Peptides against a protein of PDB entry 3T7K. Designs and how they scored, part 59

Target 1, 248 residues: chain A of PDB entry 3T7K
Amino acid sequence: KAEKILARFNELPNYDLKAVCTGCFHDGFNEVDIEILNQLGIKIFDNIKETDKLNCIFAPKILRTEKFLKSLSFEPLKFALKPEFIIDLLKQIHSKKDKLSQININLFDYEINGINESIISKTKLPTKVFERANIRCINLVNDIPGGVDTIGSVLKAHGIEKINVLRSKKCTFEDIIPNDVSKQENGGIFKYVLIVTKASQVKKFTKLINDRDKNETILIVEWNWCVESIFHLNVDFTSKKNVLYQKK

## One batch from the design tools (peptide; made by RFdiffusion4, then SolubleMPNN)

Design b2_p14_1_s2 (from b2_p14_1, 6 letters changed)
Fold by OpenDDE base, seed 3:
Structure b2_p14_1_s2 (fold): chain B 248 residues (1-248), chain A 14 residues (1-14)
Amino acid sequence: as target 1 above (248 residues)
Amino acid sequence: KKEEEEKKLEKEFE
């Protein structure tokens, strides 16, 4: 069926997209449309796997979903596109207007607002955002919304190597892991990095650390600090936004 | 279910 539908076009584009979807296409595509998309070099995957060499995300806007956040770790992310790209493409292809010699859909017209060339260019860097920020080991409270597994997976995709889950009610100083990075002269290196959800946790962890390791650097942030860092593919240590406690 | 899960995840991260 797909071949017959596409036979009316003299030339077919090759978009070379390996994509996941988030916030769109929940019902998937029918078999014919999948075949059509495949012939146009568009492959849509259900899940993110490193082996698939994904280069595209479909979403209606910037989202805080696991898929969207992880898409910014693609190497590179080539395109972040609105679902209307696929919708309009399929509409044009299924249109019985006899005189369509070519598919006239430009993917650049469907960019997600806020994902610009500057962001895309950063996905070509050899390092991940948290790696560049000298954050390799973090402490994560166990009561974080979204769950430690999902959040941990996102953080790992962006260069955090070790995630230590803290039982916030029962943890002691000995349960807190240091961020094991070599002192670099020009980088804000924090010995202790923690993601917390509550002000009470800030008080607890600052006390535990300061009582046992008084002169060490501490960064305590909200999950939103990580999200903003991911969306910009840059950590801004000059910003106090979403920083709950900082000791340099 | 998938949409609800994504919406839930979105809200949980906000």
Scores: peptide ipSAE 0.025, ipTM 0.640, DockQ to the pose 0.891
Fold by OpenDDE base, seed 4:
Structure b2_p14_1_s2 (fold): chain B 248 residues (1-248), chain A 14 residues (1-14)
Amino acid sequence: as target 1 above (248 residues)
Amino acid sequence: KKEEEEKKLEKEFE
């Protein structure tokens, strides 16, 4: 059926998109439209797998979903597109109007606001955002909204190798892991990096660390610190935004 | 379920 629909076009574009969707297309696509998209080099996947070599995300805007956050870790993210790209494309293809010799849909017209070339360019870097920030091992409180698995998965996608889940009520100093990174001369390395949700946790962890490991560097942040870092594909250590405690 | 999960994540991260 798709072949018959596409036969009216003399040339078909190959968009070469391997995409996931977030905040759009919840009902999916019918079989014909999937086939059409496939013939145009658009493959939509349900989930993110590294083996699929995903290069695109469809979303109406910048979102804080797992898929969106992880899409910024694609190698590279080639396109971040509004769902209207697919909508307009399919609309044009299904249109019974005159023999369109070509599909006239330009990907660049459908870029998600705020995902600019600067962001896209950073996805071509050989390192991940937290790797560049010298954050390899983090401590994550178990009561984090979204759950430790989801948050952990996002963080791992962005270069955090080890996530230590802290049981906030029961944890001791011995449960806190250091951020084991080689001292590079030019970057502030924090020995202890923690993502917390509550002020009480800040007080607890700062006390535990300062009592047992005096004068060590500590970074305690909220999840939004990570999100902002991901959205910019850069960690700004000069910003106090979303930083709950910092000791250099 | 997916939409609910995405909405939940958005709300939790907002």
Scores: peptide ipSAE 0.028, ipTM 0.643, DockQ to the pose 0.757
Fold by OpenDDE base, seed 2:
Structure b2_p14_1_s2 (fold): chain B 248 residues (1-248), chain A 14 residues (1-14)
Amino acid sequence: as target 1 above (248 residues)
Amino acid sequence: KKEEEEKKLEKEFE
């Protein structure tokens, strides 16, 4: 069926998209439309797998979903597109009125607001955002909204190698892991990096660390600090936004 | 269900 529908076009574009969707297309696509999209080089996957070499995300806007956050770790993310791209594409293809010999849809016209070429270009870097920031090992409190597995998965996608989950009520200093990175000359390496949810945890962990490992560098942040870092594909250590405690 | 789950995650991360 798809071939017959597409036969009216003299030339078909190959968009070469391997995509996931978030915040859109919850009902999926019908069999004809998925076949049409496949013929145009658009493959939509249900889940993110590294083996699929995903290069695209469809979303109506910047979202804080696991899929959206992980899409910024694609190697590279070629396109972050509004769902209207697919909608308009399928509409043109199904339209009987437009004797268009060619599909005239430009991917660049459907860019998600706030995901600009500067962000896209950073996804071509050989390193991940937290890797560039010298954050390899983090401590994560177990009561974090969204759950440690989801949060941990996003963080790992962005270059954090080790996630230590802290039982906030029962943890001791010995449960806190150091951020084991080689001292690079040009950058504030924090020995202890923690993601926490409340002020009482800041007080607890700062005390535990300062009492046992004096004069060490500490970074305690909210989850939003990580999210902002991901959205910008850059860690700004000069910003105090979402930083709960910092000791250089 | 997927939409609800995504909306939930979005709210939980805010």
Scores: peptide ipSAE 0.028, ipTM 0.642, DockQ to the pose 0.885
Fold by OpenDDE base, seed 5:
Structure b2_p14_1_s2 (fold): chain B 248 residues (1-248), chain A 14 residues (1-14)
Amino acid sequence: as target 1 above (248 residues)
Amino acid sequence: KKEEEEKKLEKEFE
């Protein structure tokens, strides 16, 4: 069926998209449309796997979903597109009225607002955002909204190698892991990096660390600090936004 | 189900 539908076109584009969707196409696509998209070089995956070499995300806007945040870790993210790309493409293909000999849909017309070329270009860097920030090992409180697995998965996609989950009510100093990074000449390395949800946790962890490991560097942030860092593909250590405690 | 899960995750990350 797809072949018959596409036979009216003299030339078919190859968009070369390996994509996931978030905030759109929840019902998926019918078999014919999937086949059409496949013939146009558009493959849509249900989940993110490194082996699939994903290069595209479909979303109506910038979202804080796991898929969207992880898409910014693609190597590279080539396109961040509105779902209207697929909608308009399929509409054009299924149109009986259009004597179109060619498909005329340009990817660049469907860019997600706020994902500019500067962001896209940073996905071509050989390092991940937290790797560049010298954050390798973090402590994450167990009561974080979204859950430690989801949050941890996003953080790992962006270069955090080790995530230590802290049981906030029961944890001791010995449960807190250091950020084990080699001192690079040109970057403030925090020995302890923590993501917390409450002011009480800040008080607890700062006390535990300062009492046992005096004069060490500490960074305690909210999840939003990580999100902002991901959206910019850059960690700004000069910003106090979403930083709950910092000791240099 | 997927939509509800994504909407939930979006809210939980806020």
Scores: peptide ipSAE 0.028, ipTM 0.643, DockQ to the pose 0.886

Design b2_p14_1_s3 (from b2_p14_1, 5 letters changed)
Fold by OpenDDE base, seed 1:
Structure b2_p14_1_s3 (fold): chain B 248 residues (1-248), chain A 14 residues (1-14)
Amino acid sequence: as target 1 above (248 residues)
Amino acid sequence: SKEKKEKELEKLFE
């Protein structure tokens, strides 16, 4: 059926998209439309797997979903597109107007607002954003909204290798792991990196660390610090935004 | 569930 529908076109584009969707297409696509999209080089996956070599995200706007945040770790992310691309494409294909010899849809017309070429270009870098920032091991409180598994998965996608989950009420200094990164001369490495949710946690962890490991570098941030770093694919250590405690 | 966590992240965006 898809072949018959597409037979009216003299030439079919190959978009070469391997995509996931977030904030759109909750009901999926019918079998015919999936086949049509496949013939146009558009493959939509339900979940993110490294083996699928995903290069595209469909979303109505910038979102804080797991899929959207992880899409910025694709190698590379080629396109971040609005769902209207698929909608308009399928509308043109299903249109019975005999005179359409070509599919004329430009991907660049459907870019998600705020995801520009500067962001896309950074996804071509050989390193991940937190790797570049010398953050390898982090401490994450167990009461974080979204859950430690989801948050941890996003962080790992962006270069964090080890996530230590802290039980905030019961943890001791011995439960806090150091960020095991070789000391670079330029002082940009924090020995202890923590993501917390409450001011009481800041007080607790700063006390624990300062009492037992004096004069060490500490970075305590909110989840929003990570999100902003991901959205920019850059960690700005000069910014105090979403930083709860910093000791250099 | 994974789906519940995704929804929680969406709420954090709002």
Scores: peptide ipSAE 0.032, ipTM 0.715, DockQ to the pose 0.381
Fold by OpenDDE base, seed 2:
Structure b2_p14_1_s3 (fold): chain B 248 residues (1-248), chain A 14 residues (1-14)
Amino acid sequence: as target 1 above (248 residues)
Amino acid sequence: SKEKKEKELEKLFE
């Protein structure tokens, strides 16, 4: 059925998209449309798997969903597109009125606002954002909204190698892991990096660390610090936004 | 629903 529908076109584009969707297409696609998209080199996956070599995200806007955040870790993310790309494409294909010999839809016309070429270009870098920032090991409080598994998965996608989950009420200094990164010539390394949810945790962890490991560097941030870093694919250590405690 | 879950996740990260 898809072949018959597409037969009216002299030439079919190959978009070469391996994509996931977030914030759109909740009901999925019918079988015919999936086949049409496949013929055009567009494959939609339900979940993110590294083996699928995903290169595209469909979303109406920048979202803070797991899929969206992880899409910025694709190698590379070729396109971040609005769902209207698919909608318009399918409309054109199903249109009986348009004697169009060719599909004329440009991917670049459907870019998600705020995901520009600068961001896309950074996904081509050989390193991940937190790797570039010399953050390898982090401490994450167990009461983090969204859950440690989801948050941890996003962080790992972006270069965090080890996530230590802290039980905020029961943890001791010995439970806090150092950020085990070799000193680079250029750039500060924080020995302790923590993601926390409340001020009482800042007080607790700063005390524990300062009492036992005096004069060490500490970075305590909110989840939003990570999100902003991901959205920009850059860690800005000059910004105090979403930083709860910093000792250089 | 998928939509509900995504919306909930979005809210959690705000």
Scores: peptide ipSAE 0.031, ipTM 0.690, DockQ to the pose 0.856
Fold by OpenDDE base, seed 4:
Structure b2_p14_1_s3 (fold): chain B 248 residues (1-248), chain A 14 residues (1-14)
Amino acid sequence: as target 1 above (248 residues)
Amino acid sequence: SKEKKEKELEKLFE
């Protein structure tokens, strides 16, 4: 069926998209449309797997979903596109109007607002955003919205190697892991990095660390700090936004 | 579910 539908075109583009969707196409695609998309070099995957070499995300806008956040870790992310790309493409293909010799849809017309070439270019870097920021090991409170697994998965996708989950009510200093990174001369290395949800946790962890490991560097942030870092594919240590406690 | 967690992540913007 897909072949018959596409036979009216003299040449078919190969978009070479391996994509996931978030915030759109919840009902998926019918079999014919999937076949059509496949013939156009568009493969839609249900989940993110490294083996699939994903290079595209479909979303209506910048989202904080796991898929969207992880898409910024693709190597590279080639395209972040609005779902209208697929919609318009399929509409054009299914249109019974006269012999369209070519599919005239440009991917660049469907870019997600806020994901510009600068962001895309950073996905071509050999390192991940948190790796560049010298954040290898973090402490994450167990009561984080979204759950430690999801949050942890996103963070790992972006270069954090070890996630230590802290039980905020019962944790001791010994439960807190250091960010074990080699001291680079350019500064900005924090021995203790923590993602917390509450001010009480800030007080607790700062006390625990300062009492037992005096004069060490501490960075305590909200999840939004991570999100903003991901969205920019850069950690700005000069910004105090979403930083709850910082000791340099 | 993963979807539930994703939705929960979105709620953090509100």
Scores: peptide ipSAE 0.033, ipTM 0.717, DockQ to the pose 0.380; fails the geometry check
Fold by OpenDDE base, seed 3:
Structure b2_p14_1_s3 (fold): chain B 248 residues (1-248), chain A 14 residues (1-14)
Amino acid sequence: as target 1 above (248 residues)
Amino acid sequence: SKEKKEKELEKLFE
């Protein structure tokens, strides 16, 4: 059935998209439309797997979902597109028009607002955003909204190698792990990096660290600090936004 | 629903 529908066109594009969707297409696609999309080089996956070599995300806007955040770790992310791309494409294909020469849908017309070529280009870098920022090991409080597994998965996708989960009420200094990175000249290396949720945790951890390991560098941030870093694919250590405590 | 879960996740991170 898909072949018959597509026979109306003299030439078919190959979009070469391997995509996931977030915030759209919750009901999926019918079998015919999936076949149509496949013939146009568009494959939509339910979940992110490294083996699938995903290069595209569909979303109505920038989202803070696990899928969206992880899509920025694709190697590379080629396209971040609005769902209207698929909608308009399928509408054109299913149109009752006679023989059409070409499908007239341009991917660049459907870019998600805020995901520009500068961001896309950074996904071609050989390193991940937190790797570039010399953040290898982090401490994460166990009461973080979204759960440590989801948050941890996103952070790992972006170059965090080790995530230490802290039991905020019971943890001691010995439970806090250092960020084990080589000393580089660019003063952006923090010995202790922590993601926390509340001010009381800042007070607790700063005290624990300062009492036991004096004069060490500490970075305590909110989850939003990580999100903003991911959205920009860059860590700005000059910004105090979402930083709860910093000792350089 | 999948949509509800995504919305909930989005809200949690806001």
Scores: peptide ipSAE 0.030, ipTM 0.685, DockQ to the pose 0.857

Design b2_p14_1_s4 (from b2_p14_1, 5 letters changed)
Fold by OpenDDE base, seed 1:
Structure b2_p14_1_s4 (fold): chain B 248 residues (1-248), chain A 14 residues (1-14)
Amino acid sequence: as target 1 above (248 residues)
Amino acid sequence: KKEEEEEKLEKLFL
């Protein structure tokens, strides 16, 4: 069926997209449209797997979903596109009136607002955002919204190797792990990095660390600090936004 | 269901 529909075009583009969707196309596509997209070099996956070498995300806007946040870890992310790309593409293909010998849809016209070339270019870097920031090991409170598995999965996709889950009410100093990064001579490495949800946790962890490991560097942030770092593919250590406690 | 799950995730990440 797809071949018969596409036979009206003299030349077919190859978009070379391996994509996931978030905030759009929840009902999926019919079999004919999937086959049409496949013939145009557009493959849509239900879930993110590293083996699929995903290079594209479809979303209506910047979202804080697991899929969207992980898409910024693709190697590289080639395109972040609005769902209107697929909608307009399929409309043009199914149009009976258009004597179009060619498909005239440009990917660049459908870029997600706020995902610019500067962000896309950083996905070509050999390192991940938290790796570049010298954040290898973090402490994560157990009561984080979204759950430790989802949050942890996003953080790992962005270069955090070890996630230590803290039981905030029961934890002691011995439960807190250091950020075990080899001291680079010129980089302000935080020995303790923590993601917390409450001011009471800040008070608890700062006391535990300062009482037992005096004069060490501490970074305590909200989840939003991680999200902003992911959206920019850069950690801004000069910003106090979403930083709850910092000791250099 | 998938939409509601993604919207729920979006709200949890806010």
Scores: peptide ipSAE 0.028, ipTM 0.703, DockQ to the pose 0.910
Fold by OpenDDE base, seed 4:
Structure b2_p14_1_s4 (fold): chain B 248 residues (1-248), chain A 14 residues (1-14)
Amino acid sequence: as target 1 above (248 residues)
Amino acid sequence: KKEEEEEKLEKLFL
């Protein structure tokens, strides 16, 4: 059926998209539209797997969803597109106007607002954002909204190798892991990196660390610090935004 | 407001 629909076009674009969707297309696509998209080099996946070599995200805007945040870890992310790209594409293809010899849809017209070329270009870097920031091992409180598995999965996609989950009420100093990175001369390496949800946790962890491991560097942040770092594909250590405690 | 909507959306899709 798809072949018959596409036969009216003399040339078909190959968009070379391997995509996931977030905040759109909840009902999926019918079989014919999937076949059409496949013939145009557009493959949509339900879930993110590294083996699929995903290069595209469809979303109506910047979202904080697991899929959106992980899409910024694609190697590279080629396109972050509004769902209207697919909608308009399928509308054009299903249009009975016999005179359309070509599909006239430009991917660049459908870019997600706020995902610019500067962000896209950073996805071509050989390192992940937290890897570049010398953050390898983090401590994560167990009461984080979204859950430790989801948050942890996003952080791992962005170069954090080890996530230690802290039971905020019961944890001791011995439960806190150091950020085991080689001392680079030119970058402020924090020995302890923690993501917390409450000011009481800041007080607890700062006390535990400072009492047992004096003079060590500590970074305590909110989840939003990670999100902003992901959205920019850069960690700005000069910013105090979403930083709850910092000891250099 | 936008952050709260995104957090709500995040909670709905997570």
Scores: peptide ipSAE 0.024, ipTM 0.665, DockQ to the pose 0.174
Fold by OpenDDE base, seed 5:
Structure b2_p14_1_s4 (fold): chain B 248 residues (1-248), chain A 14 residues (1-14)
Amino acid sequence: as target 1 above (248 residues)
Amino acid sequence: KKEEEEEKLEKLFL
């Protein structure tokens, strides 16, 4: 069926998209439309896997979903596109009225607002955002909204290697892991990095660390600190936004 | 089901 539909075009574009969707296309696509998209070099995947070499995200806008946050870790993210790209493409292809010899849809007309070339260019860097920030090992409280698995998966996609889950009510100093990174000359390394949800956790963890490991560097942040770092593909250690406690 | 899960995830990250 797809071949017969596409046979009216003299030349078919190859968009070379390996994409996931978030906040759109929840019902998926019919078999014919999937085959059409495949023939145009558009492959849509249900889930993010490193082996698929994903290079595209479809979303109506910037979202805080796992897929959207992880898309900023693609190597590179080539395109962040509105779903209207696929909608308009399929409409043009299924149109009986247009004796179009060629498909006339430009990817660049469908860019997600706020995902600019500056963001796209940073996805071409050889390192991940938290790797560049010398954050390798973090402590994450177990009561974080979204759950430790989802949050942890996003953080790992962005270069955090070890995620230690802290049981906020029962944890001791011995349960807190250090951020094990070699001192590079040019970056403030925090020995303890923690993501917390409550002021009571800040008080608890600062006491535990300061009582047992005096004079060490501590960074305690909210999840929003991580999100902002991901959206900028840069960690700004000069910002106090979403920082709950910092000891340099 | 997937839509409600993604919307829930977006809200949980706020």
Scores: peptide ipSAE 0.028, ipTM 0.706, DockQ to the pose 0.916
Fold by OpenDDE base, seed 2:
Structure b2_p14_1_s4 (fold): chain B 248 residues (1-248), chain A 14 residues (1-14)
Amino acid sequence: as target 1 above (248 residues)
Amino acid sequence: KKEEEEEKLEKLFL
């Protein structure tokens, strides 16, 4: 059926998209439309797997979903597109207008607002955002909204190798792991990096660290600090936004 | 259901 529908076009584009969707296409696609998209080089996957070499995200806007945040870790993310790309594409293909010799849809016209070429270009870097920031090992409180598995999975996608989950009520200094990175000459390395949810945790962890490991560097942030870093594909250590405690 | 889950995730990260 798809072949017969596409046979009216003299040339078919190959978009070479391997995509996931978030905040759109909840009902999926019918079998004919999936086959049409496949013939145009558009493959849509239900879940993110590294083996699929995903290069595209469909979303109506910037979202804080696991899929959206992880899409910024694709190698590279080629396109972040609004769902209207697929809608307009399928609409053009299903159009009964015999006079359409070509599909005239430009991917660049469907860019998600705020995911510009500067962001896309950073996904071509050989390193991940937290790797570039010298954040390899973090401490994550167990009461974080969204759960440690989801948050941890996003952070790992962005270059954090080790996530230590802290049981905030029971943890001691010995439960806190250092950020084990080699001193790079040109960047402030924080020995302890923690993601917390409340001021009482800041007070607890700062006391535990300062009492046992004096004069060490500490970074305590909210989850939003990580999200902003991901959305910009850059860690701004000059910003105090979402930083709860910093000791350089 | 999937939409509600993604919307819940979006709200949970706020």
Scores: peptide ipSAE 0.028, ipTM 0.702, DockQ to the pose 0.856

